# Ledger of designs, part 274: peptides against a protein of PDB entry 6TME

Target 1, 324 residues: chain A of PDB entry 6TME
Amino acid sequence: NRLKRAYIALQAWKKAFYSDPFNTAANWVGPDVCSYKGVFCAPALDDPSVLVVAGIDLNHADIAGYLPPELGLLTDVALFHVNSNRFCGVIPKSLSKLTLMYEFDVSNNRFVGPFPTVALSWPSLKFLDIRYNDFEGKLPPEIFDKDLDAIFLNNNRFESTIPETIGKSTASVVTFAHNKFSGCIPKTIGQMKNLNEIVFIGNNLSGCLPNEIGSLNNVTVFDASSNGFVGSLPSTLSGLANVEQMDFSYNKFTGFVTDNICKLPKLSNFTFSYNFFNGEAQSCVPGSSQEKQFDDTSNCLQNRPNQKSAKECLPVVSRPVDCS
Target 2, 324 residues: chain A of PDB entry 6TME as posed
Amino acid sequence: NRLKRAYIALQAWKKAFYSDPFNTAANWVGPDVCSYKGVFCAPALDDPSVLVVAGIDLNHADIFGYLPPELGLLTDVALFHVNSNRFCGVIPKSLSKLTLMYEFDVSNNRFVGPFPTVALSWPSLKFLDIRYNDFEGKLPPEIFDKDLDAIFLNNNRFESTIPETIGKSTASVVTFAHNKFSGCIPKTIGQMKNLNEIVFIGNNLSGCLPNEIGSLNNVTVFDASSNGFVGSLPSTLSGLANVEQMDFSYNKFTGFVTDNICKLPKLSNFTFSYNFFNGEAQSCVPGSSQEKQFDDTSNCLQNRPNQKSAKECLPVVSRPVDCS

## One batch from the design tools (peptide; made by RFdiffusion4, then SolubleMPNN)

Design b2_p26_4_s3 (from b2_p26_4, 14 letters changed)
Fold by OpenDDE base, seed 5:
Structure b2_p26_4_s3 (fold): chain B 324 residues (1-324), chain A 26 residues (1-26)
Amino acid sequence: as target 1 above (324 residues)
Amino acid sequence: MTLEELREKLKPEIEKEREEDFKSLY
């Protein structure tokens, strides 16, 4: 009996609640699990005459607790949304039994441990949101083999390099922001054919930007701010025909910011402040355009306000990193 | 509520949250 299994799972979960401030699970009593708040039933896909638990929605319930292994008994769940709670611990491996998983949102919780590799086991997963947790360690390369529309990894504790498999991703939005990623952006990034928005903010990424970024024809947002990138901006960035928001601020870039970048046709905001650029085209000067906003603050530019001192600039500008 | 109904219900919320959280990155 599938509902009986669901009952066992849900009762185990209720017991795993440390705090339920909104009394969300107050009605989680008795065998009628389909009446439980936040539990949604539907006819089973394999047998329409059988009612099964198909969805969980506990978003914004502020529940403190953990996910017990008995949740693996919810084998018919396709939608699992439990964001904005205070769930802690790890994502149970037993969730591998939820082979119908389509949307999995555990964002804004207190989950810890490595990347929940159980998510990789779900063949039909389309939506994965694990942002605003305490996941740590390496990002599995296989994440980018999944047919995900969006990959939200921001505000975690992920470390190591970004996998080269990123180029295989069909996601339109990818966020790496506010983690501990290091190393270079893989050259394979240019193969992300559906990419619209990518955010690298606030990591420990370094090296030169790969020229292949210029192949991201559909990208509208490219933010690499608050990292350790060096060298000049790739000339191939002129290929970003649809970029609207571009941010390279708070890095260690050097060289000249060219017209070809600042005159990108869809560019509305280009921030390259807090670097070591020693020159910019007239088209890059803040105020030079009515349609575009630029920020060149705290660079090594001559005859511009709010620039770094010669003392700060000279050691870096005189020894530019050659990315060729 | 059907699974499809649930999906439709959550869709606006997901999009809103995505937008809000994305903005919060800056």
Scores: peptide ipSAE 0.210, ipTM 0.826, DockQ to the pose 0.788
Fold by OpenDDE base, seed 1:
Structure b2_p26_4_s3 (fold): chain B 324 residues (1-324), chain A 26 residues (1-26)
Amino acid sequence: as target 1 above (324 residues)
Amino acid sequence: MTLEELREKLKPEIEKEREEDFKSLY
């Protein structure tokens, strides 16, 4: 009996709650699991005459606890949303039995450990949100082989390099922000044909930006701020025909910011402050356009306000990194 | 509630949270 298995799972989960401040699980009593708050039943896909637990929604319940392995008994669950709780521990490997998983949101919790590779086992997964946790270690390359609309990894403890498989991703939005990623952005990034928004904020990324970024003709948001990038901005950035928001601030970029970048047709905001740029086109000057906002603060620009001292600039500007 | 109904119910909330979280990155 599928509902009996669900009952076992849900009761095990209730026992795994350390705190339920809103008494969300107060009615989690008895065999009628479909009446449980946050539990949603639907006809089974393989047998419409059978009612099964198809969804869990415990968003914003502020529940403290962990996910017990008995949750693997919820084999009919396609939607699992437990956003904004205080769940800790690891994602149980037993969830591999949830082969119908379509949407999995465990964001804004206290999960730890490596990337939950169990998510890679779900063949029909379309939405994965693991942001605002304490996941750590390497990002598995296989994540980008999944047919996900969005990949939210931000605000975790992921380390190592961004996998080269990123170019295989069909996601429109990818966030790496506020992790510990290092190394270069893979050249394969230019192969992300559906990419609209990508955010690298606040990592340990370094090296030159790959020229292939310019192939991202559908990107509207590109934020690489607060990293260790070096060299000049790729001339191929002129290919970003749809970019609206672009941020390269708080890096170690050098060279000249060109008209071809600042005159991008859809560009609304371009921030390149807190770098070591030694020149900019007139079109890049803040206030040069009413339609575009620029920030050139704290660079090595001549005749501009709020720039770095010569003492700070000379050691870096005199040793430009060749990205060719 | 059907799975489809659940998706429709959660979609606005998910989208809103995505937007808010994205903005919070700045």
Scores: peptide ipSAE 0.123, ipTM 0.709, DockQ to the pose 0.809
Fold by OpenDDE base, seed 3:
Structure b2_p26_4_s3 (fold): chain B 324 residues (1-324), chain A 26 residues (1-26)
Amino acid sequence: as target 1 above (324 residues)
Amino acid sequence: MTLEELREKLKPEIEKEREEDFKSLY
């Protein structure tokens, strides 16, 4: 019965293909779905004597089409990987029936619409990759209530603010890059105890950086480049004991870049170019260390090359934003 | 069988077809 349902689902999906350049679904014929290319079967969790479709991997198949609602019949699927295709439309709500969903990767496709809230219905989901699509609207706060190991949201059309629930996330990797997020980074960010990598690149984020960022002692990558952040860098950034890559470039930061930041013990690359910093410690100067790379280009620094003109600097530097 | 055990069982097969080159975030 389960394999019959899978057959119905997979045949419906095959019919939903507009183009299959590599003939991936050429062998998707007959009831033996476990022989289908990209279809993986395993013993059912509730009955090891029953074989079920447990995984789909169609990565890099360049398939054009959509996800039909019949995919909801694949109730035993725990792994769903269909990245680097040309699937369009929305993620079917019928996928809520896939209660065993563990890894969901639909990245590098042409999906549209709001955040696929069906992902919130999967109690065992650990990996969510929806990057490089055209998802839009606000991010549901509930996404961070889930016990996800990684959350990839980059290169979409998401807007509004980052939910304050971010502090509840247990994810080690979170990407917000290349969306339309706005507002401040929530102060709750410091509560992300398992966070290793967070990327905010290329959004419309603004305001002061919260002091609570300094509590992210497990972070190895922190990238807030290409936003509208203002004020000075928080002194609490000295607490980033494990940060290796840090990027604050292309913002509106002011003030002094301190030794306490540039001397972080694991820091390998610190980019703070294209801001309005008016001073830096000697330890922050590019070339001052063989172990660390710095970029101070296009700031308001004295006696440094490639800085902004006085005309550009004066209006901003003379009126720094007080983040206190 | 746990979900983790199932994942581990499928991993060797799936990993062969997984993306090796990820697009840069930068």
Scores: peptide ipSAE 0.026, ipTM 0.699, DockQ to the pose 0.361
Fold by OpenDDE base, seed 4:
Structure b2_p26_4_s3 (fold): chain B 324 residues (1-324), chain A 26 residues (1-26)
Amino acid sequence: as target 1 above (324 residues)
Amino acid sequence: MTLEELREKLKPEIEKEREEDFKSLY
């Protein structure tokens, strides 16, 4: 019965393929779905004597098509990996029936529409990868209520603000890079107790960096480059005891880059280029350390190479944003 | 094959892809 439903689903999906250049679905014939290429069966969790479709792996198959509603019949699927294809359309709401979903990877496809809210319905979801698509609109706050290990949202068309609920996330890795997010980083960010890596690259984020970033004791990578951040770097950044890679380049930061930041014990690379910093400690100077790499290019620093002109600096440096 | 075995089978590929994609952000 369960395999019969799977057969219906998989045949509907095969029919939804516009192109299968590697003939991945060539053997998708007959009732023995467990023999289908990219389909993996396992004993059912509720009855070990029953074989069910537990996983789909069509990674790198370059398949063009869409996800039909009949995929909702794959109720035993826990692993769904279909990255690096050319699937288009939306994620079917019928996938809400896949209550065992554990890992969902639809990255590097051509999906469109709003955030696939069906992912929020999966109680056991641990991995969500929707990067490199054309998802748009607001990020639902509820995404950070999920007990996810990693959240990959980069290279989409998401807009609006980062939800305040970000502080509830238990994820170790979160990527917002290359979207259209705007507004400030929420102060609740400091509550992300398991965070190791966070990337904000290439958005429209603005305002001052929240002081609460300094509470991210487990962070090893913090990248806020290519945004519209203003003001000085928070002094609380001295609390980033485990940060190895830090990038604030291509923003509108002003003020002085302090010793407390540049002398962070695990810091390996600190890039603060293409801002309007008007001073830096000696410990921040590129070449000052053999163990650390710094980039201070294109700031308003005196007696440093490759800086902005006085004409470019004066209007900005003379009107610093007060973040207090 | 158990579900756990399937996870273990896919893990190396998944991890590799994650690493490569993360590096591509820069």
Scores: peptide ipSAE 0.030, ipTM 0.724, DockQ to the pose 0.921

Design b2_p26_4_s4 (from b2_p26_4, 19 letters changed)
Fold by OpenDDE base, seed 5:
Structure b2_p26_4_s4 (fold): chain B 324 residues (1-324), chain A 26 residues (1-26)
Amino acid sequence: as target 1 above (324 residues)
Amino acid sequence: MTIEELRKELEPKRKKEEEEAKKSLY
């Protein structure tokens, strides 16, 4: 009996709670699991006459505990939302049995260990949110082979390079922000045909930006701030016809910021502060447009306020990195 | 409700959380 298995799983989970400040699991008593707070039942896909646990929503419950292996008995769960709790430990490998998993949100918890590779075993996964945890190590290349709509990885401890398989991703939103990613952005990034928003904030990324970024026709948000990028901005950025928010601040960029970038048709905010740019077009000057906001603070620009000293600029500007 | 109907019912909440998540990056 599927509901019996669900009962075993949910009771094991309740026992794994260290603290339930809102008494969310207070009614988790008895075999009627469909009445449990945060548990949602639906007719099974293979037999409409059978009721199964199809979803879990414990968002914002502030529950302290861990995920026991018995959760693998919830084989009919398609929606698993447990964000904003205090769950610790690792994601159980037994969750590989949840073959219907469609949305998996464990964000804002205290999970540790490597990337939860069990997520790779779910054939129908569309939404993955593991942000604001303590996941560490390498990002498996296979994550981008998944037909995901959204991938939230930000605020973890991920290291290594961004996989070249990123170009295979069908995701509209991908966040890498506030990790320890290193190396270059792969040239394959331009192949992300469905990409709307990508955020690299606060990593250890370096090298030149690939020209292929200009192929991201659907991108509305591109943020590469707070990294170690060098060289000039690619001229191909003029191809970002739909970009609204663009941030390259807090890097080591050099060269000239061109009209072709600052006059992008949908650009509303462009921040390129805290770099080593030595020139900008008039269209890039803050205050030049009422429709667009620019920030050119702390560069090597002449006749602009709040710029770096000549002493700081000269060593970098005189030795520009050639990205060709 | 079906699993698909449940997904649709929860989608607005999920989208709101996604938007909040995006805002938290800045």
Scores: peptide ipSAE 0.270, ipTM 0.894, DockQ to the pose 0.842
Fold by OpenDDE base, seed 3:
Structure b2_p26_4_s4 (fold): chain B 324 residues (1-324), chain A 26 residues (1-26)
Amino acid sequence: as target 1 above (324 residues)
Amino acid sequence: MTIEELRKELEPKRKKEEEEAKKSLY
């Protein structure tokens, strides 16, 4: 009995709650699990005459607790949304039994441990949100082999390099922000054919930006701010025909910011402040356009306000990194 | 409702949360 298994799972989960401030699970009593608050039933895919637990939505319930292994009994769950709670511990490996998993959102919790590799076992997964947790270690390269629409990894403790497999991703949105990623952005990034938004904010990424970024024709948001990138901006960035928001601030970039970048047709905001740029085209000057906003603060630009001192600039500008 | 119908029902909420999350990055 599928509903009986669901009952066992949900009761085990209720027992795993340390605090339920809104009494969300107050009605989690009795065998009628489909009446439980935040539990959604639907006809089973294999037998429409059978009702199964197909979705969980406990978003914003502020529940403290953990995910017990008995949740693996919820084999019909396709939607699992439990964001903005205080769940702790690890994602149970038993969730590998949830082969219909389509959307998995555990964001804004207190989960720890390595990347939840159980997510890689779900063949139909389209949405993965694990942001605002304490996941750590390396990102499995296999994550980008998944046919995901969105991958939210930001605000965790992930380390190591970004996998080369990123180019295989079909995701429209990928966030790496506020982790501990290091190394270079893989050249394979240009192969992300469906990418609309990518955010690298606040990592330990370094090296030169790959020229292949310019191949991201569908990207509307590209944010690489607050890293350790060096060298000049790739000339191929002129290929970003749809970019609206671009941020390279708080890096160690050098060289000249060209017209070809600042005149991008859809560009709305371009922030390249807090670098070591030694020149910019007139089209890049803040206030030069009514349609575009620029920030050139704290660079090594001549005849611009709020620039770095010669003392700060000279050591860096005189030794430009060759990215060729 | 079907699983697909349930997904469609929850999707707008999810999308809203995604947008809010994106804003929090900056």
Scores: peptide ipSAE 0.236, ipTM 0.872, DockQ to the pose 0.905
Fold by OpenDDE base, seed 1:
Structure b2_p26_4_s4 (fold): chain B 324 residues (1-324), chain A 26 residues (1-26)
Amino acid sequence: as target 1 above (324 residues)
Amino acid sequence: MTIEELRKELEPKRKKEEEEAKKSLY
């Protein structure tokens, strides 16, 4: 009996709660699991006459506890949303039994350990949100081989390089922000055919930006701020026909910011402050357009306000990194 | 309620949370 298994799982989970400030699980009593707050039942896909637990929504419940292995008994769950709680520990490997998993949101919790590789076992997964946790270690390359629509990894403790498999991703949104990623952005990034938004904020990324970024024709948001990128901005960025928000601030970029970038047709905000740019086109000057916002603060620009001193600029500008 | 109906019902809330989360990145 599927509902009996669900009952066992949910009761085990209730026992794993250390604190339930809003008494969310107060009605989690008895075999009628479909009446449980935050538990949603639906007809089974394989037998419409059978009612199964298809979804969990415990978002914003502030529940302290952990995910017990008995959750693997919820084999019919396709939607698992438990964000904004205080769940700790690791994601149970037993969740591999949830083969219908479609949306998995454990964001804003206290989960630890390596990337939850159980997510790789779900063949139908479309949405993965593990942001605002304490996941650590390397990102498995296989995550980008999956047919995901969205991948939220930001605000964790992930390290090492971004996998080259990123180019295989079908995701429209990918966030790497506020981790410990290092190395270069893979050249394969230009192959992300469905990409709309990508955020690299606040990592240890370095090297030159790959020219292949210019192939991201559908990207609307590109933020690479607060890293260690060097060299000039790729001329191929002129290919970003749909970019609206672009941020390269707080890096070590050098060279000239060109008209071809600043005149991008959909560009609304372009921030390139806190770098070592030594020139900019007139179209890049803040206030030059009513439709576009620019920030050129703290560069090595001549005749512009709030720039770095010659003492700060000269050592860097005189030794430009050749990215060609 | 079907699984698809449930997904559709929760989607607006999810999208709102995603947008708020994106803003928090800056």
Scores: peptide ipSAE 0.229, ipTM 0.876, DockQ to the pose 0.923
Fold by OpenDDE base, seed 2:
Structure b2_p26_4_s4 (fold): chain B 324 residues (1-324), chain A 26 residues (1-26)
Amino acid sequence: as target 1 above (324 residues)
Amino acid sequence: MTIEELRKELEPKRKKEEEEAKKSLY
């Protein structure tokens, strides 16, 4: 009996709660699991006459606890939304039994350990949100082999390089922000054909930006701020026909910010402050457009306000990194 | 309610959370 298994799982989970401030699980009593708050039942896909637990929504419940292995008994769950709680520990491997998993949101919790590789075992997964946790270590390359629509990884403790498999991703949104990723952005990034938004904010990324970024025709948001990128901006960025928000601030970029970049047709906000740019086109000057906002603060620009001193600029500008 | 109907019901909430998440990055 599928509902009996669900009952066992949910009661084990309730037992794993340390705190339930809103008494969310107060009605989690008895065999009628479909009446439990945050538990949603639906007809089974294989037998419409059988009712199964198909979804969990405990978002914003502020529940403290952990995910017990018995959750693996929820084999019919396709939607698992438990964000904004205080769940700790690791994602149990037993969740590999949830082969119908479609959306997995464990964001804003206290999960630890390596990337939850159990997410890779779900063949139908489309949405993955693990942001605002304490996941650590390497990002498995296989994550980008999955047919995901969105991948939220920000505000964790991930380290190492971004996998080259990123180019295989079909995701429209990918966030790497506020981790410890290092190395270069892979050249394969240009193959992300469905990408709309990508955010690299606040990592240890370095090297030159790959020219292939210019192939991201559908990107509307590109943020690479607060990293260690060097060299000039790729001339191929002129190919970003749909970019609206672009941020390269707080890096070590050098060279000239070109007219071709600043005149991008849908560009609304372009921030390139806190770098070592030594020139900019007139179209890049803040206030030059009513439709576009620019920030050129704290560069090595001549005849512009709020620039770095010659003492700060000279050592960097005199030794530009050649990205060719 | 089917699984698909459930997904559709929860989708607006999810999308809102996604948008909020994006904004929180800055």
Scores: peptide ipSAE 0.304, ipTM 0.892, DockQ to the pose 0.856

